# Peptides against a protein of PDB entry 3ESW, part 54

Target 1, 322 residues: chain A of PDB entry 3ESW
Amino acid sequence: NNIDFDSIAKMLLIKYKDFILSKFKKAAPVENIRFQNLVHTNQFAQGVLGQSQHLCTVYDNPSWHSIVLETLDLDLIYKNVDKEFAKDGHAEGENIYTDYLVKELLRYFKQDFFKWCNKPDCNHCGQNTSENMTPLGSQGPNGEESKFNCGTVEIYKCNRCGNITRFPRYNDPIKLLETRKGRCGEWCNLFTLILKSFGLDVRYVWNREDHVWCEYFSNFLNRWVHVDSCEQSFDQPYIYSINWNKKMSYCIAFGKDGVVDVSKRYILQNELPRDQIKEEDLKFLCQFITKRLRYSLNDDEIYQLACRDEQEQIELIRGKTQ

## One batch from the design tools (peptide; aimed at target 1 L13 C307 E310 Q322)

Design b2_p24_2_s3 (made by RFdiffusion4, then SolubleMPNN; from b2_p24_2, 16 letters changed)
Fold by OpenDDE base, seed 3:
Structure b2_p24_2_s3 (fold): chain B 322 residues (1-322), chain A 24 residues (1-24)
Amino acid sequence: as target 1 above (322 residues)
Amino acid sequence: SENENLEKILKMYLEEWIKKVASK
């Protein structure tokens, strides 16, 4: 009796699809109660929820995408992408083109477009005067700064001329297209929007230990890829734990389709205590938020995303054994 | 449960697939 393995495989896939879809149905009353209790009693959970309400949706703005594409030198970007793709990309298929695009966007953003601002230049003395700047502290935004979602303004005094320079920490990424300067927060915020403007699947990764970066879903590599605009880094998740010897506790990825604990991808050594929330409660929280983000999706979209999620979870488990 | 066993089998299959893709 020739076992029809293809028929068995098809049957198993149907049963699996139905099982997966059953998990994404409307939350049971008990799950809603657990969620409400968790976010009301645990500050870390409340923080993750608050971040998800912003970061999962803010970059899905077609008006912002248009402004970004009008602001960037698209001719230069695509010229460079086409040049690199013509060398090596044709042999690997069309899906690799997006990897070349992301690599060029990393280059363009760091080299041609955006500037790191540890301290601002003196508004009076001009360029390359940041070394003369002394921090005086932080203030709330003024009436003009408040128009651009500014929570904090760093205040600096020039040691040379004595004048005050303000460095607003803008959270409006459209304002960052104008200012073209910042630290990891401003870099990641604007770069996330830039990647989204090209129609890419992108997540914002928040690290509890004062760093932020992106992940891009590569159709060529068929996985989430580490992307750090500050470092011009593509697929180097080890740079924080190994190269920087950074100690970290939590890395949480925020995207339109889900919230995922990606700590295992980035925390390879020097793990700090994960004492802010129970591991089971964090897993529940991320799954619950992800489920809510997918409520409007059809069965095929839910299934495709669930398969992607499972592949990622397998990858994250294996990374500890390497 | 039948579903837990199916998830385990699918995970194993995906693991083998990932190994094949990563080796290329």
Scores: peptide ipSAE 0.021, ipTM 0.486, DockQ to the pose 0.114
OpenDDE base, seeds 1, 2, 4, 5: peptide ipSAE 0.021, 0.018, 0.019, 0.019; ipTM 0.540, 0.504, 0.502, 0.556

Design b2_p24_2_s4 (made by RFdiffusion4, then SolubleMPNN; from b2_p24_2, 18 letters changed)
Fold by OpenDDE base, seed 2:
Structure b2_p24_2_s4 (fold): chain B 322 residues (1-322), chain A 24 residues (1-24)
Amino acid sequence: as target 1 above (322 residues)
Amino acid sequence: EINKNFEEILKMKLEEWIKKVASK
């Protein structure tokens, strides 16, 4: 009897879809208990939850997207994208245009728009005076700084004029459109919003070892792509482990549709101990938060995202599917 | 399109699995 493999596979695909959809139903009481216990007993889990409550939703603000698009030089950006697309993009199909857009946004952001601020310039002495600035420590925000979700203000004294300069660490990305300066946190925060403002699927990646970056879902490459605004880097997940020789333990991606441990993409060598949480508990936590983020989605949306998630997991296990 | 690609991969895996089970 010739086994009709095609027919069996089709039946299994139907059952698989049903199975996947069943995973996104309301959490069982036991799962809720496990989640509550984990978050209350494990500080790392509590941190991941806290970050998810902010990072998974904050960038999905249409008013912010409008402000971003009004602030950027869209004519320049699209001119450059069109120019690069005209060279090589026509052969690769329409989906590659978005990759060119992200690459141009990386260029534009780093070269034309935003500035790295290790130390601020002296407010009194003017531009290019950061070399004269001595850190005095950090303080809480003043009344004005507090309006822009500022948790910490770094205080600097000018060695030349003796005046104090404040460097507020703003978490409001709209304020960052004005200030146009910061470190990796400010860069990644605003750049995540910028990418979202173009309607892209973006995740914020938090590394426990004090770095942050983005991932963009490329329809052309059909995968999540590493994007670091600080480095003007596109699809170079190896830069931290290999180029920087950075030691890392955890990389967690936060997006509107899920929380994913992406450590395997970025931690290629010099892995630090993963001792903050049990691996099974981290997996459970990410899945549980992801499930909650998808509660309002329909069956087709859930299935599409689940297929994407499984493809990513295959990629993370096998390495780049050549 | 992502679904199709994944479903194709899944189909291939299922076929491989079926073949493996049938060969036992």
Scores: peptide ipSAE 0.090, ipTM 0.680, DockQ to the pose 0.052
OpenDDE base, seeds 1, 3, 4, 5: peptide ipSAE 0.038, 0.028, 0.021, 0.052; ipTM 0.602, 0.517, 0.483, 0.636; seeds 4, 5 fail the geometry check

Design b2_p24_3 (made by RFdiffusion4)
Pose (drawn by RFdiffusion4):
Structure b2_p24_3 (pose): chain A 322 residues (1-322), chain P 24 residues (1-24); non-standard residues A184 YCM
Amino acid sequence: as target 1 above (322 residues)
Amino acid sequence: DEIEELSEQLDEKYNELKKEELES
C-alpha cells in the first residue's frame, strides 16, 4: 500500500472549496439575531458596524476616482516612480512596480500635496502665523461648509488682528483635495481614496486609541502592507507600538472585501487590555459583516478572497510573513 | 507511529499543493 497522497491531496482541495463556498452563503436567521442583538449588547460592536458602513463601500466611486486623478500631478508621480524603477526594481519586477507607486504616492502626498494643521493660519494675517491664534471652541457648520459633510468647525481668534479663522472638519474627501490640509483623520480619508483611485486594493485601519491609517495589498509581497501617510511610512507596522511607544488595545481594518481584526500586526508590545468585547463575539462580528459584504460575489471570487483571508490569519496567528 | 508519520506527510503535501494553487 504505497498510500496515494497526491490523490488524497488533489481530493480535499476539492472538498475544501465546498466548505468555503458553503460558509459564505445564506445568512441563516439563526446567526442573524446573534448579530442584530450583539449590536445592542455592546457598543464596540455598534462601533465597528457603523464604521463598516461609512468606510467599506465609500471609496469605490468612479466619479471621485476620476476627480482625484485629474487633480493629482500624474506626470510627476509616474516620472519619479519610473525613475526609481530605473535604479533596478528587483530581479523579479513581479508587480513590484505597484509597490514603487505606493511609495511615491506617499512622498508626493506628504512632501508636496497635503499639509498638516494643528491650529490654522490666520486668514487675514500672513501664512506662517498659527501660534498667535487662541481657540474659542467648536460649533456647527455654516451653510457653505455644510455641503461637505462637516460636523464641527473649530473657530479661532487671531490676537494680532482680531479676525476669526475657522477650520471646518470635513469628511468629503473631494473637499480635502481643495483645502489640502488637516490632521490623521483627513490625511487618511484622502489618502485611502487616492490609493483606491489607482485601483489598488486598499483598507482603512482604525486604532481605538485615536489613529487611522491604510493597508494596501502588495501582489509582489503577496500580503497586506501597512501604509501610513502622515508618517510617509511604507512597511512599518511596528512604528506605533515600538517607535512611538504608543499603548494600543484594538486595530480593525475596513475595505470593500471585508472587515478584519488586524491588531496582531500592530499591537506587538505595550498591549492594553482588550476589555471591550468578548473575543469570540468580535470574530463573529467581522465574519458576519465580511460575509454580508459578499452576497453578490461569484464562487470564484468568494473562494479566492477567503484564501487571502486565511493566508492573513496564519500571518497574524504566527509571528511572521510567508 | 507509522500512521502518525503518514498523516504528517499527507498534511505537508496538502499544504504545498494548496500554496501552489494560490500562487496560480

Design b2_p24_3_s1 (made by RFdiffusion4, then SolubleMPNN; from b2_p24_3, 16 letters changed)
Fold by OpenDDE base, seed 3:
Structure b2_p24_3_s1 (fold): chain B 322 residues (1-322), chain A 24 residues (1-24)
Amino acid sequence: as target 1 above (322 residues)
Amino acid sequence: EKEEILKKILEMKIKKLKEEERKK
C-alpha cells in the first residue's frame, strides 16, 4: 500500500490550522479574569494596555495617510527608490522594492524633512541659536498647544535676548508635519505614520529606558526589520546594546495586529533586571491583547498572522543561541 | 523550553513545506 504522503501532509496541515485557529477564539472566562486582575494589580501591565489602546490603532487613519502623502515630496522619494532599485533590485524580485522604499524614507526623513531638537532655537534670535537656550522647566500646554495633543511644554530662556521660547511636545503627528522637529518620540511618532501611509506593516517599539523606534515587516526578508528614523537605521537591532552600550530591560512592539515582547531582538548585552512583571504574565498579557486585536479577522488572516508570529518567535530564540 | 523549541522547529518545517507546495 503506497503511503499517500501528500494526503497525510494535507490532513496534518488542516488539523494544525484548526488548532491554531482555536487559540484565537473568544477568550475563556478564566482568561478574562486573569487579564483584569493583572491589569489592576500590575502597573507595568496597565501601562502596556494603555499604550496598546493608542499605538495599535492611532496610525490606521486614512485621512492622516492622505495628508502625509500630500506633504511629502513623493516625486523625489520615488525617483531615488527607482534609481537604487534599478542598480541592484531587479535580480532580487519585486518584493525588494519595499525595502528600498523604507531605506529612502529613512534618508529623506532625516536629511530633507525632519530635524532633531535637543533645545529649540530662540524665537527672537532665529536659526542656530539653541546653544544660547537655558531650560527653565516644563509646564502644561496653553489653549493653542492643547489642540494638538500636547501634554508637556518645555520652557527655555535665551541667554542672549532674555526672551522665552516654548517647545511643546506634540503627540499629534499631523502637527509634526508642520513643526518638522523633535526628539525620539516625535521622530518615531511621525515616521511610524509615514510608513503606515505607504500601506506598510509597521509596529511602534517602546523601550522602557526612554527610547522608541519602528519595525517594518519586509516581504523580501520575510521578517520584522528594525527601523530607527533618528539613526537612519535599517536592520541594525544591535545598535542600542552594542554600539551605544545601552542598558535595557523591556522592548515592546505595538502594531494593529498585535503586541509583542521584542526585547530578545534588541537586548543583546547589558540586560537590566526584568522585575516589573512576571515573564509568564507579560507573555499572557501580550497574547491576550493580540487575541483581542484579531477578533474581527477571518480564519485565513488569523492563520497567516499566527504563522508570522511563530516565525518571529523562532527567530528570537535563535538569536540568543548564536 | 525544549518542548517549545521542538514545537517551533516543527512549525517552521510545516511552513517550509507549505511554501514549497505553493511554488509547485
Scores: peptide ipSAE 0.019, ipTM 0.509, DockQ to the pose 0.169
OpenDDE base, seeds 1, 2, 4, 5: peptide ipSAE 0.015, 0.017, 0.017, 0.007; ipTM 0.451, 0.501, 0.467, 0.341; seed 1 fails the geometry check

Design b2_p24_3_s2 (made by RFdiffusion4, then SolubleMPNN; from b2_p24_3, 16 letters changed)
Fold by OpenDDE base, seed 5:
Structure b2_p24_3_s2 (fold): chain B 322 residues (1-322), chain A 24 residues (1-24)
Amino acid sequence: as target 1 above (322 residues)
Amino acid sequence: SLEEQLKKLLDMKIEKLLEEERKK
């Protein structure tokens, strides 16, 4: 009996697809109970859920995308992308163009658009006066600052003129298009929106040890790529653990299609204790939130994303960026 | 295609399993 291998392969693919789709069906009552208990009893789990409710959806705003595209120098950006693509990109195919775009956006954002702000300049003395600023502490936002999702305002006194300067820590990325300054939080927030505005698949990565960055899904590389706007860094996940010798415990990625523990990509050495939640409970939590985010997707979209998720998990276990 | 992606995924899984068995 000649084994029809093609027929067997087709049947296996169908069964595998059905199996994958079955995992993304509505959560069983027992899973809902487990989720509720976990979020109510574990502070870290509650924090991850709270972040997911904001970070997974906030950047999917078409009106914000339009404002971003109207604000950026698109002519300069695309001129530079086209220039770099013309040198090397034609040999690699059209999919590499988005990698060149992200690299140029990193350059443009850091060099031409946004500013790092350890201390603000004095509002009275003008530019390049931050060295004269003494921190007095932090307070809540005033009525105007509160309009732009401001949780904290840092207060500084000028040693030269004695005037007070306020540095609002805005979480509204549209306000950041105006202010064009901040620290890692403001940088990552606005840069995530910028990448989303170009129609890219982007995740916001939260590190428990007070840093944040992005991941971009490269169609050329067929994987999630580390992107840090503060560092103008593309595909350098090792910079924190190796170059900075940073100690870290958790890195969690938040995207429209899922929440993923990406700690293995970034924590290469100097791992801190992962004592905030059981590993099994964290895995369950991320999977549960991911399922909820995908409830409106069709079977083909769910299947494609599940295949991508599995590829990422294999990558994270192998420690090889393909 | 979905089939090509699945094939790549399966190949990666096989390679991983082989690497795990070599470490044992």
Scores: peptide ipSAE 0.021, ipTM 0.500, DockQ to the pose 0.049
OpenDDE base, seeds 1, 2, 3, 4: peptide ipSAE 0.022, 0.015, 0.016, 0.008; ipTM 0.554, 0.463, 0.473, 0.433; seeds 1, 2, 3 fail the geometry check

Design b2_p24_3_s3 (made by RFdiffusion4, then SolubleMPNN; from b2_p24_3, 16 letters changed)
Fold by OpenDDE base, seed 2:
Structure b2_p24_3_s3 (fold): chain B 322 residues (1-322), chain A 24 residues (1-24)
Amino acid sequence: as target 1 above (322 residues)
Amino acid sequence: EEEKKLEEILEMKVKELFEKERKE
């Protein structure tokens, strides 16, 4: 009995594709009930859902992409990318060019474009006066600040002139192209939009312990790559747990095509208790949201994304095959 | 190359299924 292994393999692949596609069909009533109950009873789940409703879609705005590309010094960026690619990239093929682009965008953003703001400069005394600023607290936005999706305004008093300076925490990334300053939230928000504006697959990573960063899908590396604009960091997921000795409980990635618990990529030591939600419920929640985000995709797109998801899960379980 | 990746994924899923069945 010559077992036609090729025929069996083809049949298995077809059945596997059908099985994968079946998971992305409309949710069963029982899954909808479970989801509703989870979101209504678990605050962490509600938070993840709320973030997904914003972060998974907000950056898919062609008008914003155009504004970004018009604002950046593209000539400088591409000149630098071409220069670095000409040194080493030709040997690795064209797919590595995008990795060089992301690395240059990290450099450009941190060195040439955006500024870290622990405290604002005094609006009256001018530049380099942040040392004279005393925090008075936070308040709601005024009428002008409210136009730019501002939830909170930090208030500072200048010790030198006594004047008040407002530091609005804008969530509008287009306003951040103008202000060009902020903390990790503003940095990650605008940098996520910048990466999306180059047509890249990008996720926003939220850490429960007050940090945020990006992931970019490298076609060259064929995986999600850690990207932190604040740190000018590319492919260094260990920096938080190891270099900073940061204690963390949850890292959740939000992208147009899915929500993924990426905690295993970043939480390498000093893990905090994961007590906000049951692990099974978190897994269900992320899968359910991901399923909803893919409802409009065709079978081939769903299948390709599902294959990518499985590869990522393998990576997260096995650790980096360095 | 895609077929090989799919085989690897299938093998891992089979292993995960077997590990789940062993815990039941």
Scores: peptide ipSAE 0.017, ipTM 0.534, DockQ to the pose 0.048
OpenDDE base, seeds 1, 3, 4, 5: peptide ipSAE 0.014, 0.015, 0.009, 0.015; ipTM 0.503, 0.494, 0.496, 0.501; seeds 3, 4, 5 fail the geometry check

Design b2_p24_4 (made by RFdiffusion4)
Pose (drawn by RFdiffusion4):
Structure b2_p24_4 (pose): chain A 322 residues (1-322), chain P 24 residues (1-24); non-standard residues A184 YCM
Amino acid sequence: as target 1 above (322 residues)
Amino acid sequence: SETEELEQETRQIETYLEYLEEET
């Protein structure tokens, strides 16, 4: 009995596909309650649910993608990307061009396109002039800035001239293309959209301890890559946990294709207690949402995606890439 | 590339065998 593995191997891959295609089916009402309910047992759940609604579908918007593309200096971007491909882009330029593009976008966005804002500059006094602004708190948007999905307008008094500069906090990323300033918050909103506008596969990563950033899928490194625009950083998920020495508990990724706990990628010391939700329930929560996010996908899509997800679990479960 | 494909297939088979063990 020379036991035939190649037979048994080829078989199974077949059986596995059925197991997978079954998993991403229905929404049998049994687990539905578990969902509708868990979202009431726990707010960390309602939190993730809410954000999935604001963040997965939102950046897939051709109208926006186009405006961003009109607005960005593509000539400049692609020229530099091309110049860096010139100084040899790996023996296998095997979708490596896409990585060089993301890197250059980071540069353009930071060095050139968008600017940081703690306190705003005085609107009437000069430009470089923020440290003579004392804040008078926050309030609702006026009529104009209400158009741009704004909740809070921080207002400031200029001690040198008396006028009040205001700093609306917008969520409409198209508005940010105009204002070109802000903090992680909007830096990240616009940068996610920018990445999506080049048709890249992109995600919004949310750290409970007040920071946000992106994940982009590098077909060259065939895995997700950490992208943080504020820090003009490419593949440095340790940056928060180690370099900054930031203590963190949870990290959640959001995208058109799904919602995934990516904590393991980032929270690699100074771990805080994860005391917000039964770990079993969180796994379920993401799975149910990811599953919901895919009813309209076809079998080939449902499958190829589920494998990428699996490849990621092994990457996280283990300590490394591959 | 061929090695990566083989590794992906091996992982899918190991996951499916772990499911069958749990059902047993």

Design b2_p24_4_s1 (made by RFdiffusion4, then SolubleMPNN; from b2_p24_4, 12 letters changed)
Fold by OpenDDE base, seed 4:
Structure b2_p24_4_s1 (fold): chain B 322 residues (1-322), chain A 24 residues (1-24)
Amino acid sequence: as target 1 above (322 residues)
Amino acid sequence: SEELEKLRELELIKRYLEKLEEEK
């Protein structure tokens, strides 16, 4: 009796696919109740939900992608990508080319395009006058600033001329294409949109301890890759815990296809107490939101994403991010 | 831990099955 191993393998794969797909079916009533109770009773859960409602969808705007691509110096970017790609002797790797693109975008963004703004320059005195600026506090946006999703405006007085300079904290990434300055929030916001504009799979990573960055899914590396626009960093998830000796409790990644606790990728030492939510509840929350984000996807898309998720979970547990 | 072990096993099985499909 020649065991048709091929037939058995096919049957097992089908059953496995069906099993995976079954997890992404509409949530059971009990899960909905659990979810509702969790977000209503746990402030951290409510925060994660609120962030997901914005961050998971806001960057999937074709109009914004067009504006970004029209604004960037694409000729310079691709010239540099091609140059670096050629140096490394890679001939036919479309997948690795994307990694070079992301690295160049990091370079271009930090070196040529965007500026770090600890304090604004004085609007009257001009460039390189930030040292003369004294913070007076923060206020709400004016009528013009409010057009660009501004929640807070930092107010500064120039010690030299006495004039007031406003530093609006814009959340509209299209406005950031004009202003071209900010802190980690503005950097990550616009850079996330930039990466998305190139058709890349990107997640926004929120750290509870006042930092934000991106993850890019590298088809070459076949994993999520740490990307920090502020640091011009590619695949260096250790920089916060090790290089900065930063204490952290939570890192949550928000993408169009899911919400994932990526804390294990970034919190390598000096872990702060994870006391904002039960671990099982956080896992449930992320899975529940992810499931909702995938409701419109077909079975093949769901299966592919589920496979990616499983690989990521294995990676996060094994600590194999070199 | 049990869920992780199960995930690892499932991933290994999947990779094995995918490899068998690619070899066809």
Scores: peptide ipSAE 0.022, ipTM 0.536, DockQ to the pose 0.103
OpenDDE base, seeds 1, 2, 3, 5: peptide ipSAE 0.018, 0.016, 0.017, 0.019; ipTM 0.446, 0.472, 0.493, 0.497

Design b2_p24_4_s2 (made by RFdiffusion4, then SolubleMPNN; from b2_p24_4, 12 letters changed)
Fold by OpenDDE base, seed 3:
Structure b2_p24_4_s2 (fold): chain B 322 residues (1-322), chain A 24 residues (1-24)
Amino acid sequence: as target 1 above (322 residues)
Amino acid sequence: KEEEKLKQEKNLIDKYLKKLEEEK
């Protein structure tokens, strides 16, 4: 009897399917206990959980997406994307168009739309007066600033006119569409929303050493791609460790479908001690939160995401982004 | 060992996804 290798292969695939699906079922009581104990006893774990509760869901707001698309110069953006895409003769297929879109959004955002604000300009003296501004400290938001999810307001005095200028650190990305200025936090916050508004798979990457950026899932490259709006950077995960010689300990990616330790992608040298949590506990925490985020997904979505997860883990082990 | 395991798991998932596309 000829061994029906096709039947055996089908049976093995079914068993593998069931095995993968079993990983995404509701957590066992023991896992819930471990999770609760971890977030109550470890401050870093509590911080990751708190960030996940916001960053994994906040950008999935259709009303915000509409406001973004109405605010951006879409005609200019698509004109530039089409121009760059046409140069390559469509030889690489339609999926590469999205990479061109993200590259143009990086250009547009940095060059045409948003501004870096180390210090604000003086409200009285006008533009290009930030050099005359002396920091006085930080305050809580006033009644108007509080409407836009503002936790801190930096206070500056003008050395020329003596007037006080407030720089609210807004966390409302819709307010940032109006103000069009900030530091890495405001840049990454609004740019993450912009990318999400185009229907892209995006993660917010938090670095413990006071930087933040994005990752975009490229269907063309079939991987997560580093995206930094401040640097107009696409697929340059090495810029922090190599170009900046930055010392880092943790990089955590937050997306709608999961939380992932992406430190191995970005920390290529000058690694700081990873002493905030046990490696096994961090791995457990990220997996547990990811599992919760996927509870409502269907079998096909679970498999697609499982494929992405395994590809990413292989990439992170190999230390190769290509 | 972990890389080899992950590679095997990936290959199984990729085969599954291809079959799902062929059945559509």
Scores: peptide ipSAE 0.012, ipTM 0.386, DockQ to the pose 0.103
OpenDDE base, seeds 1, 2, 4, 5: peptide ipSAE 0.007, 0.005, 0.007, 0.007; ipTM 0.389, 0.306, 0.377, 0.275

Design b2_p24_4_s3 (made by RFdiffusion4, then SolubleMPNN; from b2_p24_4, 11 letters changed)
Fold by OpenDDE base, seed 4:
Structure b2_p24_4_s3 (fold): chain B 322 residues (1-322), chain A 24 residues (1-24)
Amino acid sequence: as target 1 above (322 residues)
Amino acid sequence: SEKEKLEQEKNLIEKYLEELKKLE
C-alpha cells in the first residue's frame, strides 16, 4: 500500500494551520471575563495593558516616519551601510543588509545624532556646562512643554550664572528629533520610531527595573534581535544580566503584532522575584493582548506570525539563540 | 476505501491536535 505521504503531509499542514488559526478567533466570554478581572485586580497587568495601548500602536504613524526620514542624514547612513556591507563581501539583495542598516543606525544615532543627558547644559552658558548644573527637583510641564507629551520637567540651576534650565522629559518622539537628547526612555522612544521608519519589525522592550530597549526582527537571522540604542548594542541580550550584573524581574516586549514576555532572553542571572503577577496570568495577559492586536489580520498573516511566535518560544525555552 | 482511510487519518490528526492543545 503506497502510503501517499504527500497527501498526509498536506492534510497535516491544513489541520495544523486550522488549529493555529483557531487560537486567534475572538476571545470566548470566559476569556474576556478573566481578562477584565485580571486587569482590574492586578496592578502589573494594568500596567502591561496600559503600555500595550500606547507602545503597540504609537510608532505605526506614516507621518512620523516621513519626518524621521527627512531629518536623518540618509546619505551618510547608506554610505556607511554600503561600505561595511561591501567590506564583508556580501552580495546585493541579501537579507543581511538590514542587519548592517540597523548596526549603522545604532552607530549614527549614538555617535552623530543623539546625546545622553544626565544633566542639561545651561541654556545661558552654552555647551558642555552640565557639570555646573544643580538639580532643584521636578515639576509639571508648562504650556509649551505640554504640547509634546511631557509628563515631567527636571529643573536645574546653573552654579555659574544662576539661571534656571528646564529639562522636559518629552515622550513625543518628533520633539526628540529636535532636542536630540535624553536618557534611556528618550533614546529608546526615538530609536524605536527610527527603526520603524525604515519599515522594520520592531518591539519596544520594557524592563521593570528602569531600563528600556528595542528588539528588531532580523530576516537574516530569522529571529528577534536585541537592540539597545544607548549601548550601540546589536544582538547582545546578555549585557544587562552578565555585563552589568543587573537584577531584573520582567522584560516585556511591545510590538504592533503582539506583547511577549521576553524575560528569559535577558534575565540570565540575578533574577528578582516575579511576584507581581502569577506566571499563568501573565502568559494569559500577553496572549490575550496579542490576540486582540491580530484581529484585523488575515489567516496567512496570523499563521506566519504564529510560526514566528512558536520559534521565539522555542528559543526562549531553550535559552539559546538559534 | 481510500476516502475512508483519509477520514480515519484526519480523525487521528484531529485527536492528536486536541491532545497538543491540552499541553499548551
Scores: peptide ipSAE 0.012, ipTM 0.333, DockQ to the pose 0.062
OpenDDE base, seeds 1, 2, 3, 5: peptide ipSAE 0.006, 0.016, 0.008, 0.009; ipTM 0.352, 0.384, 0.355, 0.298; seed 2 fails the geometry check

